# Ledger of designs, part 14: peptides against a protein of PDB entry 5KEZ

Target 1, 320 residues: chain A of PDB entry 5KEZ
Amino acid sequence: NVAIYNPFRPWWERYQPVSYKLCTRSGNEDEFRNMVTRCNNVGVRIYVDAVINHMCGNAVSAGTSSTCGSYFNPGSRDFPAVPYSGWDFNDGKCKTGSGDIENYNDATQVRDCRLTGLLDLALEKDYVRSKIAEYMNHLIDIGVAGFRLDASKHMWPGDIKAILDKLHNLNSNWFPAGSKPFIYQEVIDLGGEPIKSSDYFGNGRVTEFKYGAKLGTVIRKWNGEKMSYLKNWGEGWGFVPSDRALVFVDNHDNQRGHGAGGASILTFWDARLYKMAVGFMLAHPYGFTRVMSSYRWPRQFQNGNDVNDWVGPPNNNGVI

## One batch from the design tools (peptide; aimed at target 1 W12 Q16 T116)

Design b1_p11_6 (made by RFdiffusion4)
Pose (drawn by RFdiffusion4):
Structure b1_p11_6 (pose): chain A 320 residues (1-320), chain P 11 residues (1-11)
Amino acid sequence: as target 1 above (320 residues)
Amino acid sequence: SPANPSYAWHK
């Protein structure tokens, strides 16, 4: 991923890929393989955050400011370490004047245009689908059990299916024959938009962002909500079917207060209420549960938004 | 300034 130095090494630089080499601030390929093997040998699975909608920001300076020193040039669309060229991006397919996503009532541009200027991969091309599949198959054979598909709303459900069609079964040393990767797709669907999370049920589960937003408001006793109203918690509140939901109280993104749910999202900062919300979630049968494990940062709210929400993991001059 | 995608995810 791009090594971003202003601001200093933000957590979200990891969502701007430069290549598919397994080489990050978290470690190299040997350390990654070692982790996956050790965890599988004690029965704990690894799920990978797959960033496949885009490469890095179009305005990022060319050079080798990358976590493995790989060269890249966003202005010329050259990512030779993969390799990707300008033919591999949606510049000619997007119809907005800016080339970015401008209107979220237009389902097409949400898919074909750049998400905040991130270079949008042409996922309809077999070559691009093959390069992504090669990356995910490398992970599957190492032994990962599934994937979180980042920014799934900005990918066509069919393109996702075409990529998944190319995946191996899970490593037969640890998983039964014919096992398939666990897929959960990150789609923020609070209603009122043309894209529905149900559009993605063919590919795997989806993140249910309504879950934590509603639970936070209820536990905080905001907007007239009471815990007694949770008697019919689940699809009764308009959530996706339980067998398609990946649920959580907060995630790495919206724990910073700017996300789906804003200030209502309970986090470790609100430890007393947060424990209660996690407890309710873990006790209730709805969904497959994910628990957050975080790091502290110097929060500094100005106008209800944290100007330090970009701060990366604890580090000594960028070394985690 | 770099593109911060976390804000756009919520649109």

Design b1_p11_6_s1 (made by RFdiffusion4, then SolubleMPNN; from b1_p11_6, 5 letters changed)
Fold by OpenDDE base, seed 5:
Structure b1_p11_6_s1 (fold): chain B 320 residues (1-320), chain A 11 residues (1-11)
Amino acid sequence: as target 1 above (320 residues)
Amino acid sequence: SPSNPTYGLFK
C-alpha cells in the first residue's frame, strides 16, 4: 500500500493498495506464511481483509513511496506491480463532476464512482477479476480460511460472484478436501439507501451494522430502551437472517464516530457498557460473531470530531 | 453519506 506521511502513517493507508504483494508494515510474505502455518497448526484460522474494490487515492503522488517499494502512478492509473492500467478503472463510467461518490441514493454512483477519491477498479472486466482472484488464490494456497471483502457495498454483487467463482478450494493440509473459503462482505445497510445487504446474500455472509447500533442504544438506555426488549433479538429486530449475518459491537470505523451507528456505538472507551454489549453478543445465538481488538490513541475533539481519528496502531517511528 | 467510511487524506 501507499506510505502516507501526512498525517504520519495513518491506519487508513492500509486500505490504499498499489499491488497485491504480501509486503506491508505487518511483514513480508515469508513471515505471513509462517504465521498462517503456526496458527492453522493450533486451530486458529486466518481471514484476510481483502481490499479489492479499489487501488490508492487519485491524488497520491506517483513514485515508489509504498510499503514494498513498488512503483505506482495514480494520475495515469499505472500500477505495474499488478499490472493495472487506465483500462482497468471505472473513470469513464462515473458520471459525477468530481469522479467521487456524491449521492449514496444513486446505486450506480456508489458502485462505479470513487470512494473518497480511491481509484475504482473495473470489476466487470475479466482481466481485473482474474488478477484479484489470483491474489486471493495465492492467499488460499498459503492456508488462509477466507476473506472479509472490504467495501463490498461499492462492488456489484455479480462481479464479486465472478471473482469468487475463480477461487480455489482451501489448502488440504489443514482443511477437508473440497472446502470453500469463508466469505463475509462489508456492507453498510442501516436502511434508507438503495443498496441492501440482501443484494449480497448469494456471495456469503454480510456485516449487520444494525446490530451494534441498536445494541448500543439499548445498553445506553436511550429512548426508553430496555434489555428485556432483546428477547426477540436478531431477525425479530429486522436484522438479516442469522446464517447471513456477521455481527459485532464496533469496528475500526464506527469506533471513531463514523462509518455507521453514530454515537450509539459502544467501544472500549465506555468500558463497562462495552463489556456488557460484547458479553451479550457472545452469549446470544444470532449471527457469526466478531470481537474487536483495538488500542487507545490521543483523542482530540474539535466541534464534536476527533481530529486524531487517523491515528494507527502503536508504533516506533512507523515500525510496528 | 455520513454513515459511510472514509479511507484517506490524500497528499
Scores: peptide ipSAE 0.093, ipTM 0.835, DockQ to the pose 0.160
OpenDDE base, seeds 1, 2, 3, 4: peptide ipSAE 0.086, 0.076, 0.082, 0.071; ipTM 0.825, 0.831, 0.841, 0.820

Design b1_p11_6_s2 (made by RFdiffusion4, then SolubleMPNN; from b1_p11_6, 5 letters changed)
Fold by OpenDDE base, seed 5:
Formats: structure tokens, sequence, C-alpha cells
Structure b1_p11_6_s2 (fold): chain B 320 residues (1-320), chain A 11 residues (1-11)
């Protein structure tokens, strides 16, 4: 991914890829292989956060300022380490003036335009699908168990399916022969927008963002909400079917107040309430559960916004 | 929208 120095190595640089090389601040490919092997050998499975909707931001300077030193040129859409070129992006499809998503009530913008300036891949192209599948298959062959598909809301479900159809079976050294990768898709659907979580059920599980938002409201006792109202928690609250749901109290986005759920989202900053919410989630059978592991950062609120919401994990002058 | 994530400031 790109190396951003202003602000200094923010968490979100990780979501600006310039190649599919397993070469980041987390380590190199050999180290990753080693980790996957060690984890699999003790029954811990690895699921990769796969960033396949986009490459880096359109405004990032060209050069080799990346975690693996790969050259890239956002201006010309040149990513030779893949390789991608200008033909592999949706610039011509997006009809907004900025090239970015401007209206989330327009599904075509949401899927064909840039997410906050991130260069949007043309996933309709078999070439692009194949390059992504190649990346994911490499990970599968290493021994990962599946994937979180980042920004799935911004990809056409059929394009995702086309990629998934190219995937290998899981590595038989650790998984039964013929096993398929576990897929869960990040889709923000709190209602009120045209893109629905149900659009993606055919590809795998989806994130249920209503879960954390509603649970936060209940635990906080907002609007007279009571724990007893959780008697029909799950489908009874309008959530997706349990076998399609991946549930969580918070994620890295809404933990910072700018993701789905707003102020209702419980985080480790509200320790007691958070423990209650996580405890309830783990005790309740609805959905496939995900527990957040995060860190403290020096929050500084200005006009209700944390100006340090970019701060990434603890590091020593950029070294994790 | 305010409910959707963003992937930061880049230059």
Amino acid sequence: as target 1 above (320 residues)
Amino acid sequence: TPANPTYGLFK
C-alpha cells in the first residue's frame, strides 16, 4: 500500500493498495506464511481483509513511496506491480463532476464512482477479476480460511460472484478436501439507501451494522430502550437472517465515530457498557460473531470531531 | 453519507 506521511502513517493507508504483494508494515510474505502455518496448526484460522474494490487515492503522488517499494502512478492509473492500467478503472463510467461518490441514493454512483477519491477498479472486466482472484488464490494456497471483502457495498454483487467462482478450494493440509473459503462482505445497510445487504446474500455472509447500532441504543438506555426488548433479538429486530449475518459491537470505522451507527456505537472507551454489549453478543446465538481488538490513541475533539481519528496502531517511528 | 466510512486524507 501507499506510505502516507502526512498525517504520519495513518491506519487508513492500509486500505490504499498499489499491488497485491504480501509486503506491508505487518511483514513480508515469508513471515505471513509462517504465521498462517503456526496458526492453522493450533486450530486458529486466518481471514484476510481483502481490499479489491479499489487501488490508492487519485491524488497520491506517483513514485515508489509504498510499503514494498513498488512503483505506482495514480494520475495515469499505472500500477505495474499488478499490472493495472487506465483501462482497468471505472473513470469513464462515473458520471459525477468530481469522480467521487456524491449521492449514496444513486446505486450506480456508489458502485462505479470513487470512494473518497480511491481509484475504482473495473470489476466487470475479466482481466481485473482474474488478477484479484490470483491474489486471493495465492492467499488460499498459503492456507488462509477465507476473506472479509472490504467495501463490498461499492462492488456489484455479480462481479464479486465472478471473482469468487475463480477461487481454489482451501489448502488440504489443514482443511477437508473440497472446502470453500469463508466469505463475509462489508455492506453498510442501515436502511434508507438503495443498496441492500440482501443483494449480497448469494456471495456469503454480510456485516449487520444494525446490530451494533441498536445494541448500543439499548445498552445506553436511550429512548426508553430496555434489555427486555432483546427477547426477539436478531431477525425479530429486522436484521438479516442469522446464517447471513456477521455481527459486531464496533469496527475500526464506527469506533472513530464516522462509521455507521453514530454515537450509539459502544467502544472500549465506554468500558463497562462495552463489556455488557460484547458479553451479550457472545452469549446470544444470532449471527457469526466478531470481537474487536483495538488500541487507545490521543483523542482530540474539535467541534465534536476527533482530529486524531487517523492515528494507527502503536508504533516506533512508523515501525510496528 | 455521514454513516459511511472514509479512507482518509491523501496527497
Scores: peptide ipSAE 0.080, ipTM 0.833, DockQ to the pose 0.161
OpenDDE base, seeds 1, 2, 3, 4: peptide ipSAE 0.077, 0.064, 0.076, 0.071; ipTM 0.824, 0.826, 0.829, 0.820; seed 2 fails the geometry check

Design b1_p11_6_s3 (made by RFdiffusion4, then SolubleMPNN; from b1_p11_6, 4 letters changed)
Fold by OpenDDE base, seed 5:
Structure b1_p11_6_s3 (fold): chain B 320 residues (1-320), chain A 11 residues (1-11)
Amino acid sequence: as target 1 above (320 residues)
Amino acid sequence: SPANPTYGLFK
């Protein structure tokens, strides 16, 4: 991914890829292989956060300022480490003046335009699908168990399916022969927008962002809500079917006060309430549960927003 | 939408 130095190595640089090389601040490919092997050997499975909707931001300077030193040129859409070129992006399909998503009530913009300047891959192209599948298959062959598909609402479900259809079975050294990768898709659907979580059920599980938002409201006792109202928690609250749901109290986005859920989202900053929410989530059978592991950063609120929401994990002068 | 995450900050 790109290396951003202003602000200094923010967490979100991780979501601006310039190649599919396993070479980041977390380590190199050999180190990754080692980790996957060690984890699999003790029954801990690895699921990769796969950023396949886009490459880096369109305004990032061309050069080799990336975690593995790969050259890239956002201006010309040149990513030779893949390789991608200008033909592999949706610039011509997006009809907005900025090239970015401007209206989330327009599904075509949401899927064909850039997410805040991130160069949007043309996932309709078999070439692009194949390059992504090649990346994911490499990970599968290493021994990962599945994937979180980042920014899935920004990809057409059919394009995702086409990629998934190209995937290998899981590595038989650790998984039963014929096993398929576990897929969960990040789709933010709190209602009120045209893209629905149900659009993606055919590809795998989806994130249920209503879960954390509603649970936060209940635990906080907002609007007179009570814990006893959770008797029909799950489908009874309008959530997706349990067998399609991946549930969580918070994620890295809404933990920072932005993203789905708003102020209702509980985080480790509210320790007591957070423990109650996580405890309830783990005790209740609805959905596939995900527990957040985060870190403390120096929050600095200005006009109600944290100006340090960019701060990444603890590091030593950029080295994790 | 304010409810959607953003990753598009640049150097």
Scores: peptide ipSAE 0.084, ipTM 0.834, DockQ to the pose 0.148
OpenDDE base, seeds 1, 2, 3, 4: peptide ipSAE 0.078, 0.069, 0.075, 0.053; ipTM 0.820, 0.835, 0.822, 0.815

Design b1_p11_6_s4 (made by RFdiffusion4, then SolubleMPNN; from b1_p11_6, 6 letters changed)
Fold by OpenDDE base, seed 3:
Structure b1_p11_6_s4 (fold): chain B 320 residues (1-320), chain A 11 residues (1-11)
Amino acid sequence: as target 1 above (320 residues)
Amino acid sequence: APSNPTYGLFK
């Protein structure tokens, strides 16, 4: 991915790929392979956050400022390490003046335009699908158990399905023969927008962002909410079917006040309430649970916004 | 209000 130095190596640089090389701040491919093997050998499975909707930001300077030193040129849409070129992006398909998503009530913009300037891949093209599948299959062959599909809301469900149909079975050294990768898709659907979580049920599980948002209000006792109201927690609260839900109290985005849930989201900053929420989530049978492991950073609020929300995990000069 | 993550501000 792109190496960003201003601010200094933010967490979100990981979501700006320039290649599909397994060479990042966390280590190289050999180290990753070693980790996957060691984890699998003790029954711990690895699920990769797969960034396949886009490449890096359109405004990033061309050059070799990347975690594996690969050259890239956002201006010309040149990513030779893949390789991608201008033919592999949705620039001509997006009809907004900026090239970015401007109206989230327009599903076509949400899928075909750039998410906050991130170069949007033409996932309708078999070439693009194949390059992504090759990346994911390499990970499957290493021994990962499945994937979180980042920014799934911004991809057409049919394009995702086409990629998934190209995937190998899981590595038989650790998984039963014929096992398929576990797929969960990041889709932010709190209602009020045209793209729905149900659009993606055919591909795998989806993130249920209503879970953390609503649980936060209950635990905080906002609006007269009571724990007793959780008696019909899950589908009874309007959430997606349990067998399609990936649930969580917070994630890296809404932990920083971004994405979905707003101020209701509980985080480790409110330790007591957070432990109550996580404990409840783990005890309740609804959905597939995900527990957040995060870190403290030097928050500095200016005009209600944390100017240091970019700060990544503890690191040594950018190396984790 | 849009429900989306922000992966940095590109200036």
Scores: peptide ipSAE 0.120, ipTM 0.840, DockQ to the pose 0.159
OpenDDE base, seeds 1, 2, 4, 5: peptide ipSAE 0.088, 0.073, 0.097, 0.094; ipTM 0.827, 0.828, 0.832, 0.838

Design b1_p11_7 (made by RFdiffusion4)
Pose (drawn by RFdiffusion4):
Structure b1_p11_7 (pose): chain A 320 residues (1-320), chain P 11 residues (1-11)
Amino acid sequence: as target 1 above (320 residues)
Amino acid sequence: GTASNPTFYLH
C-alpha cells in the first residue's frame, strides 16, 4: 500500500493498494505465511481484508513511497508491480464531470466512478478479475478461511461473482474438501439508497451496519429508545436475514465517530456501556458476531468530529 | 501530491 507521510502513516493508507505483494507494516510474506500456519494449527482461522475495488488515490505522487518499495505512478495509471496499466481502470467508463462519485442516488456512478478519487479498477475485464483472483488464490493456498470484501457497495454484484468464480477451494490440509471461502461484503445500507445489501446475498454475507447503530442508540437511551424494545431484536428491526449478517457493535471505521451511526456507536472509550452492548450481541442468536480489538489514539473532537481520526497504530517513527 | 481519505461514510 501507499506509504503516506502527511499525515504521518494514517491507518487508512492500507486501503490504497500499490501492488498485491504481501508486504506491509504488519510484516512480509514469510511472516504472513507463518501466522496463517500457526493459527490454523491451533484451530483459529484467518480472514483477510481484501481491498479490490481500487488502487491508490489519483493525486498521489508517483515514486516508490510504498510499503515494499514498489514503483507506481497514479497520474499515468502505471502499477507495474501487479501489473496494471491505464487500460485496467474505469476512466473511460465513468460519466461524471469530475471522474469521482458525485451522486449516491445513481447506482451506476457509485460503481464505475472513483470513490473519493481512488483509482477505480475495471472489474468487468477478465484480466483485472484474474489478477485479483491470483492474489486471493495466493492467500487461499496459504490457508486463509475467507475474506472481508472492502467497499463492496462500489462494485457490481456480478463482478464480485466473476472474481469469486475463479477462486480455489480452501486448503485441504485444514479444511474439508469442497470448502469455500467465507465471504462477507462491506455494504453500508441504512435504507434510503438505490443499492440494497440484499443485492449481494448471492456472493456471501454482508455487514449489517444497522445493528450497531441501533444498539448504540438503545443502550445510550437516546431518541426515545429503551432496552425493552429489544424483545424482537433481529429481522424484526428490519435487518437482513440472520444467516446473511455479519454483526458487530463497532468497527475500525465507525469507532472514530464519523461513520455509520456517528456518535451513537459505542466504543472502548465508553467502556461500561460498551461491555453491555457487546454482551447483548454475544448472547443474542442473531448473526455471526465480530468483536473489535483496537488501539488508542489522541482523540480530539472539534465540532463533533475527531481531527485525529487518521492516526495509525502505535509506532516508533512509523514502525508498528 | 495529496492522498485521498476514503474512510468517510458518504450518501

Design b1_p11_7_s1 (made by RFdiffusion4, then SolubleMPNN; from b1_p11_7, 5 letters changed)
Fold by OpenDDE base, seed 3:
Structure b1_p11_7_s1 (fold): chain B 320 residues (1-320), chain A 11 residues (1-11)
Amino acid sequence: as target 1 above (320 residues)
Amino acid sequence: GSYSNPTYYRK
């Protein structure tokens, strides 16, 4: 991915890929392979956060400022390490004046235009699908168990399916023969927008952002909410079917006040209530659970916004 | 409101 130095190596640089090389702040491919092997050998499975909707931001300077030193040129849509070129992006398909998503009530914009300037891949193209599948299959062959599909809201479900249909079975060294990768899709659906979580049920599980938002409200006792109201927690609260839901109290985005859920989201900053929420989540049978492991950062609020929400995990001069 | 990841890029 792009190496960002202003601010200094933010967490979100990881979501601006310039190649599919397994060479990042976390280590190189050999180290990753070693980690996957060691984890699998003790029954810990690895699920990769796959950033396949886009490449880096359109305004990032061309050059070799990337975690693996690969050259890239956002201006010309040149990513030779893949390789991608101008033919592999949705620039001509997006009809907005800016090239960015301007109206989230327009599903076509949401999927065909750039997410905050991130170069949007033409996932309708078999070439693009194949490059992504090759990346994911390489990971599968290494021994990962599945994937979180980042920014799934911004991809057509059919394009995702086409990619998934190209995937190998899991590595038989650790998984039963014929095992399929576990897939869950990040779809932010709190209602009010045309793109629905149900659009993606056919591809795998989806993130249920209503879960953390509503649970936070209840645990905080906002609006007269009571714990007793959780008797029909899950589908009874309007959530997606349990077998399609991946649930969580918070994620890296809404932990920072972004994305979905707002102020209701419980985080480690409010330790007691957070533990209550996480404990409830783990005890309740609804959905597939995900527990957040995070870190403290030097929050600095200006005009209601944390100017340090970019801060990544503890690191040694950018290396984790 | 609109819900998306707050992903930034260098300007």
Scores: peptide ipSAE 0.125, ipTM 0.861, DockQ to the pose 0.107
OpenDDE base, seeds 1, 2, 4, 5: peptide ipSAE 0.098, 0.112, 0.121, 0.116; ipTM 0.857, 0.857, 0.852, 0.850

Design b1_p11_7_s2 (made by RFdiffusion4, then SolubleMPNN; from b1_p11_7, 5 letters changed)
Fold by OpenDDE base, seed 2:
Structure b1_p11_7_s2 (fold): chain B 320 residues (1-320), chain A 11 residues (1-11)
Amino acid sequence: as target 1 above (320 residues)
Amino acid sequence: GSYSNPTLYRK
């Protein structure tokens, strides 16, 4: 991914890929292989956050300022480490004036235009699908158990399906022969927009963002909500079917006031309430559960916004 | 239920 120094190595640089090489601030490919092996050997499975909707931001300077040293040029859509060129992006497909998503009520913009300036890959092309599949298959062969698909809302479900159909079975050194990768898709659907979580059920599980948002209001006792109302928690509250849901109290985005859920989202900053919410989630039989492991950072609020919301995990002079 | 500036890039 791109290496950003202003601000100093923010968390979000990780979501701006310039190659599919396994060299990042977390380590190189050999170190990753070692970690996967050690984890698998004790029954801990690895699921990779796969960023496949886009490459880096269109305004990032060209050069070799990347975690693996790969050259890239956003202006010319040149990513030779893949390789991608101008033919592999949706610049001509997006019809907005800016090239960015401008209206989230327009499903075609949401999927064909750039998410906050991130160069949008042409996932309808078999070439692009194959390059992504090769990346994911490399990880499968290393021994990962599955994937979180980042920004799935911004990809056509059929394009995702086409990529998934190219995936290998899991590594038989640790998984039964014929095992398929576990897939869950990040789709923000709180209602009111044309893209629905149900559009993606055919590809795997989907993040249920209503879960953390609604649970937060209940635990906070907002709007007269009571814990007793959680008796039919799950489908009874209008959430997606349990076998399609991946549930969580918070994630890295809404922990920083980004993404979805608003002020209702509980985080470790509200320790007592957060423990109540997480405990309830783990005890209640709905969905596949995900627990957040995060870190403190020096928050500085200006005009209601944390100007340090970019701060990444603890590191040693940029090395994690 | 939309992204609210989840990622940034160098301007």
Scores: peptide ipSAE 0.087, ipTM 0.854, DockQ to the pose 0.131
OpenDDE base, seeds 1, 3, 4, 5: peptide ipSAE 0.070, 0.072, 0.082, 0.078; ipTM 0.844, 0.851, 0.847, 0.848

Design b1_p11_7_s3 (made by RFdiffusion4, then SolubleMPNN; from b1_p11_7, 6 letters changed)
Fold by OpenDDE base, seed 3:
Structure b1_p11_7_s3 (fold): chain B 320 residues (1-320), chain A 11 residues (1-11)
Amino acid sequence: as target 1 above (320 residues)
Amino acid sequence: GSYSNPSYFLT
């Protein structure tokens, strides 16, 4: 991915790929293989956050400032390490003046335009699908158990399905023969927008952002909410079917006030309430649970916004 | 309402 130095190595640089090489600030491919092997050998499975909707930001300077040193040129849509070129992006499909998503009530913009400037891949093309599948299959062959599909809301469900249909079975060294990768898709659906979580049920599980948002209000006792109202927690609260839901109290985005949930989201900053929420989540049978492991950073609020929300995890000069 | 992913590019 792109190596960003201003601000200094933010967490979100990981979501700006320039290649599918497995060399990042966390380590190289050999180190990753070693980690996956060691984890699998003790029954801990690895699920990769797969960034396949886009490449890096359109405004990033061309060059070799990347975690693997690969050259890239966002301006010309040149990513030779893949390789991708201008034919592999949705620039011609997006009809907005900026090239970015401007109206989230327009499903075509949400899928075909750039997410906050991130170059949007033409996932309708078999070439692009194949390159992504090759990346994911490489990870499967290494021994990962499945994937979080980043920014799934911004991909057509059919394109995702086409990619998933190209995937190998899981590595038989650790998984039963014929095992399929576990897929969960990040889709923000709190209602009010045309894109629905149910659009993605056919591909795998979907993140249920209503879970953390509503649980936060209950635990905080906002709007007269009470714990006793959680009696019908899950589908009874309008959430997606349990067998399609991946649930969480917070994620890396909304713990920073972004994404979905707003101020209701509970995080480690509110330790007591957070423990209550996580404890409840783990005890309740609804959905597939995910627990966040985060870190403290020097928050500085200006006009209600943390100007240091970019700060990544503890690191050694950018290396984790 | 509208619920957007956060910005992944900041200067």
Scores: peptide ipSAE 0.119, ipTM 0.856, DockQ to the pose 0.103
OpenDDE base, seeds 1, 2, 4, 5: peptide ipSAE 0.110, 0.108, 0.110, 0.115; ipTM 0.854, 0.856, 0.856, 0.861

Design b1_p11_7_s4 (made by RFdiffusion4, then SolubleMPNN; from b1_p11_7, 7 letters changed)
Fold by OpenDDE base, seed 4:
Structure b1_p11_7_s4 (fold): chain B 320 residues (1-320), chain A 11 residues (1-11)
Amino acid sequence: as target 1 above (320 residues)
Amino acid sequence: GSYSRPTYFRK
């Protein structure tokens, strides 16, 4: 991915890929293989956060400032390490003036335009699908158990399906023969927008962002909500079917006040309430649970926004 | 409600 130095190596640089090389701040491919092997050998499975909707930001300077030194040129849509070119992006498909998503009530914009300037891949193209599948299959062959698909809301479900149909079975050294990768898709659906979580059920599980948002409201005792109302927690609250839900109290985005949930989202900053929420989540038999492991950073609020929300996990001069 | 992720690069 792109190496960003201003601010200094933010967490979100990971979501600006320039190649599919397994070479990042966390280590190289050999180290990754070693980690996957060691984890699998003790029954810990690895699920990769796969960034396949886009490449890096359109405004990033061309060059070799990347975690593996690969050259890239956002201006010309040139990513030779893949390779991708201008033909592999949705520049011509997006009809907004800026090239970015401007109206989230327009499903076509949400899928075909750039997410906050991130170069949007033309996932309708078999070439693009195949390059992504190759990346994911390489990970599968290494021994990962599945994937979180980043920004799935911004991809057409059919395009995702086409990629998933190209995936190998899991590595038989650790998984039963014929096992398929576990897929969960990041889709933000709090209602009121045309794109629905149910659009993605055919591909795998979906993040249920209503979960953390509503649970936070209840535990905070906002809007007259009571703990007793959690009796029918799950589908009874309008959430997706349990077998399609991946649930969580917070994620890295809404932990920083962005994305879905707003101020209701509970985080480790409110330790007591957070423990209550996480404890309840783990105790209640709804959805596939995900527990957040995060870190403290020097928050600095200006106009209601943390200007240091870019700060990544503890690291040694950029190396995690 | 509407969703928008933050900017992931410096403009």
Scores: peptide ipSAE 0.126, ipTM 0.844, DockQ to the pose 0.105
OpenDDE base, seeds 1, 2, 3, 5: peptide ipSAE 0.071, 0.076, 0.112, 0.074; ipTM 0.819, 0.828, 0.846, 0.820; seed 3 fails the geometry check

Design b1_p11_8 (made by RFdiffusion4)
Pose (drawn by RFdiffusion4):
Structure b1_p11_8 (pose): chain A 320 residues (1-320), chain P 11 residues (1-11)
Amino acid sequence: as target 1 above (320 residues)
Amino acid sequence: GSASNWTDTHS
């Protein structure tokens, strides 16, 4: 991923890929393989956050400011370490004047245009689908059990299916024959938009962002909500079917208060209420549960938004 | 140059 130095090494630089080499601030390929093997050998599975909708920001300076030193040039669309060229992006397919996503009532541009200027991969091309599949198959053979598909709302459900069609079965040393990767797709669907999370049920589960937003408001006793109202918690509140939901109280994004749910999301900062919300979630049968494990940063709210929400993991001059 | 800000990815 791009090594971003202003601001200093933000957590979200990891969502701007430069290549598919397994080489990050978290470690190299040897350390990654070692982790996956050791965890599988004690029965704990690894799920990978797959960033496949885009490469890095179109305005990022060319050079080798990358986590493995790989060269890249966003202005010329050259990502030779993959390799990707200008033919591999949606510049000619997007119809907005800016080339970015401008209107979320237009399902097409949400898919074909740049998400906040991030270079949008042409996922309809077999070559691009193959390069992504090669990356995910490398991970599957190492032994990962599934994927979180980042920014799934900005990918066509069919393109996702075409990529998944190319995946190996899970490593037969640890998983039964014919096992398939566990897929959960990150789609923020609070209603009122043309894109529905149900559009993605053919590919795997989806993140249910309504879950934590509603639970936070209820536990905080905001907006007239009471815990007694949780008697019909689940699809009775308009959530996706339980067997398609990946649920959580907070995630790495919206724990910073700017996300789906804003200030209602309970986090480790609200430890007493947070424990209660996690407890309710873990006790209730709805959904497959994910628990957050975080790091502290110097929060500094100005106008209800944290100006330090970009701060990366604890580090000594960028080394985690 | 500049990198794409994460909070701007939200609608």

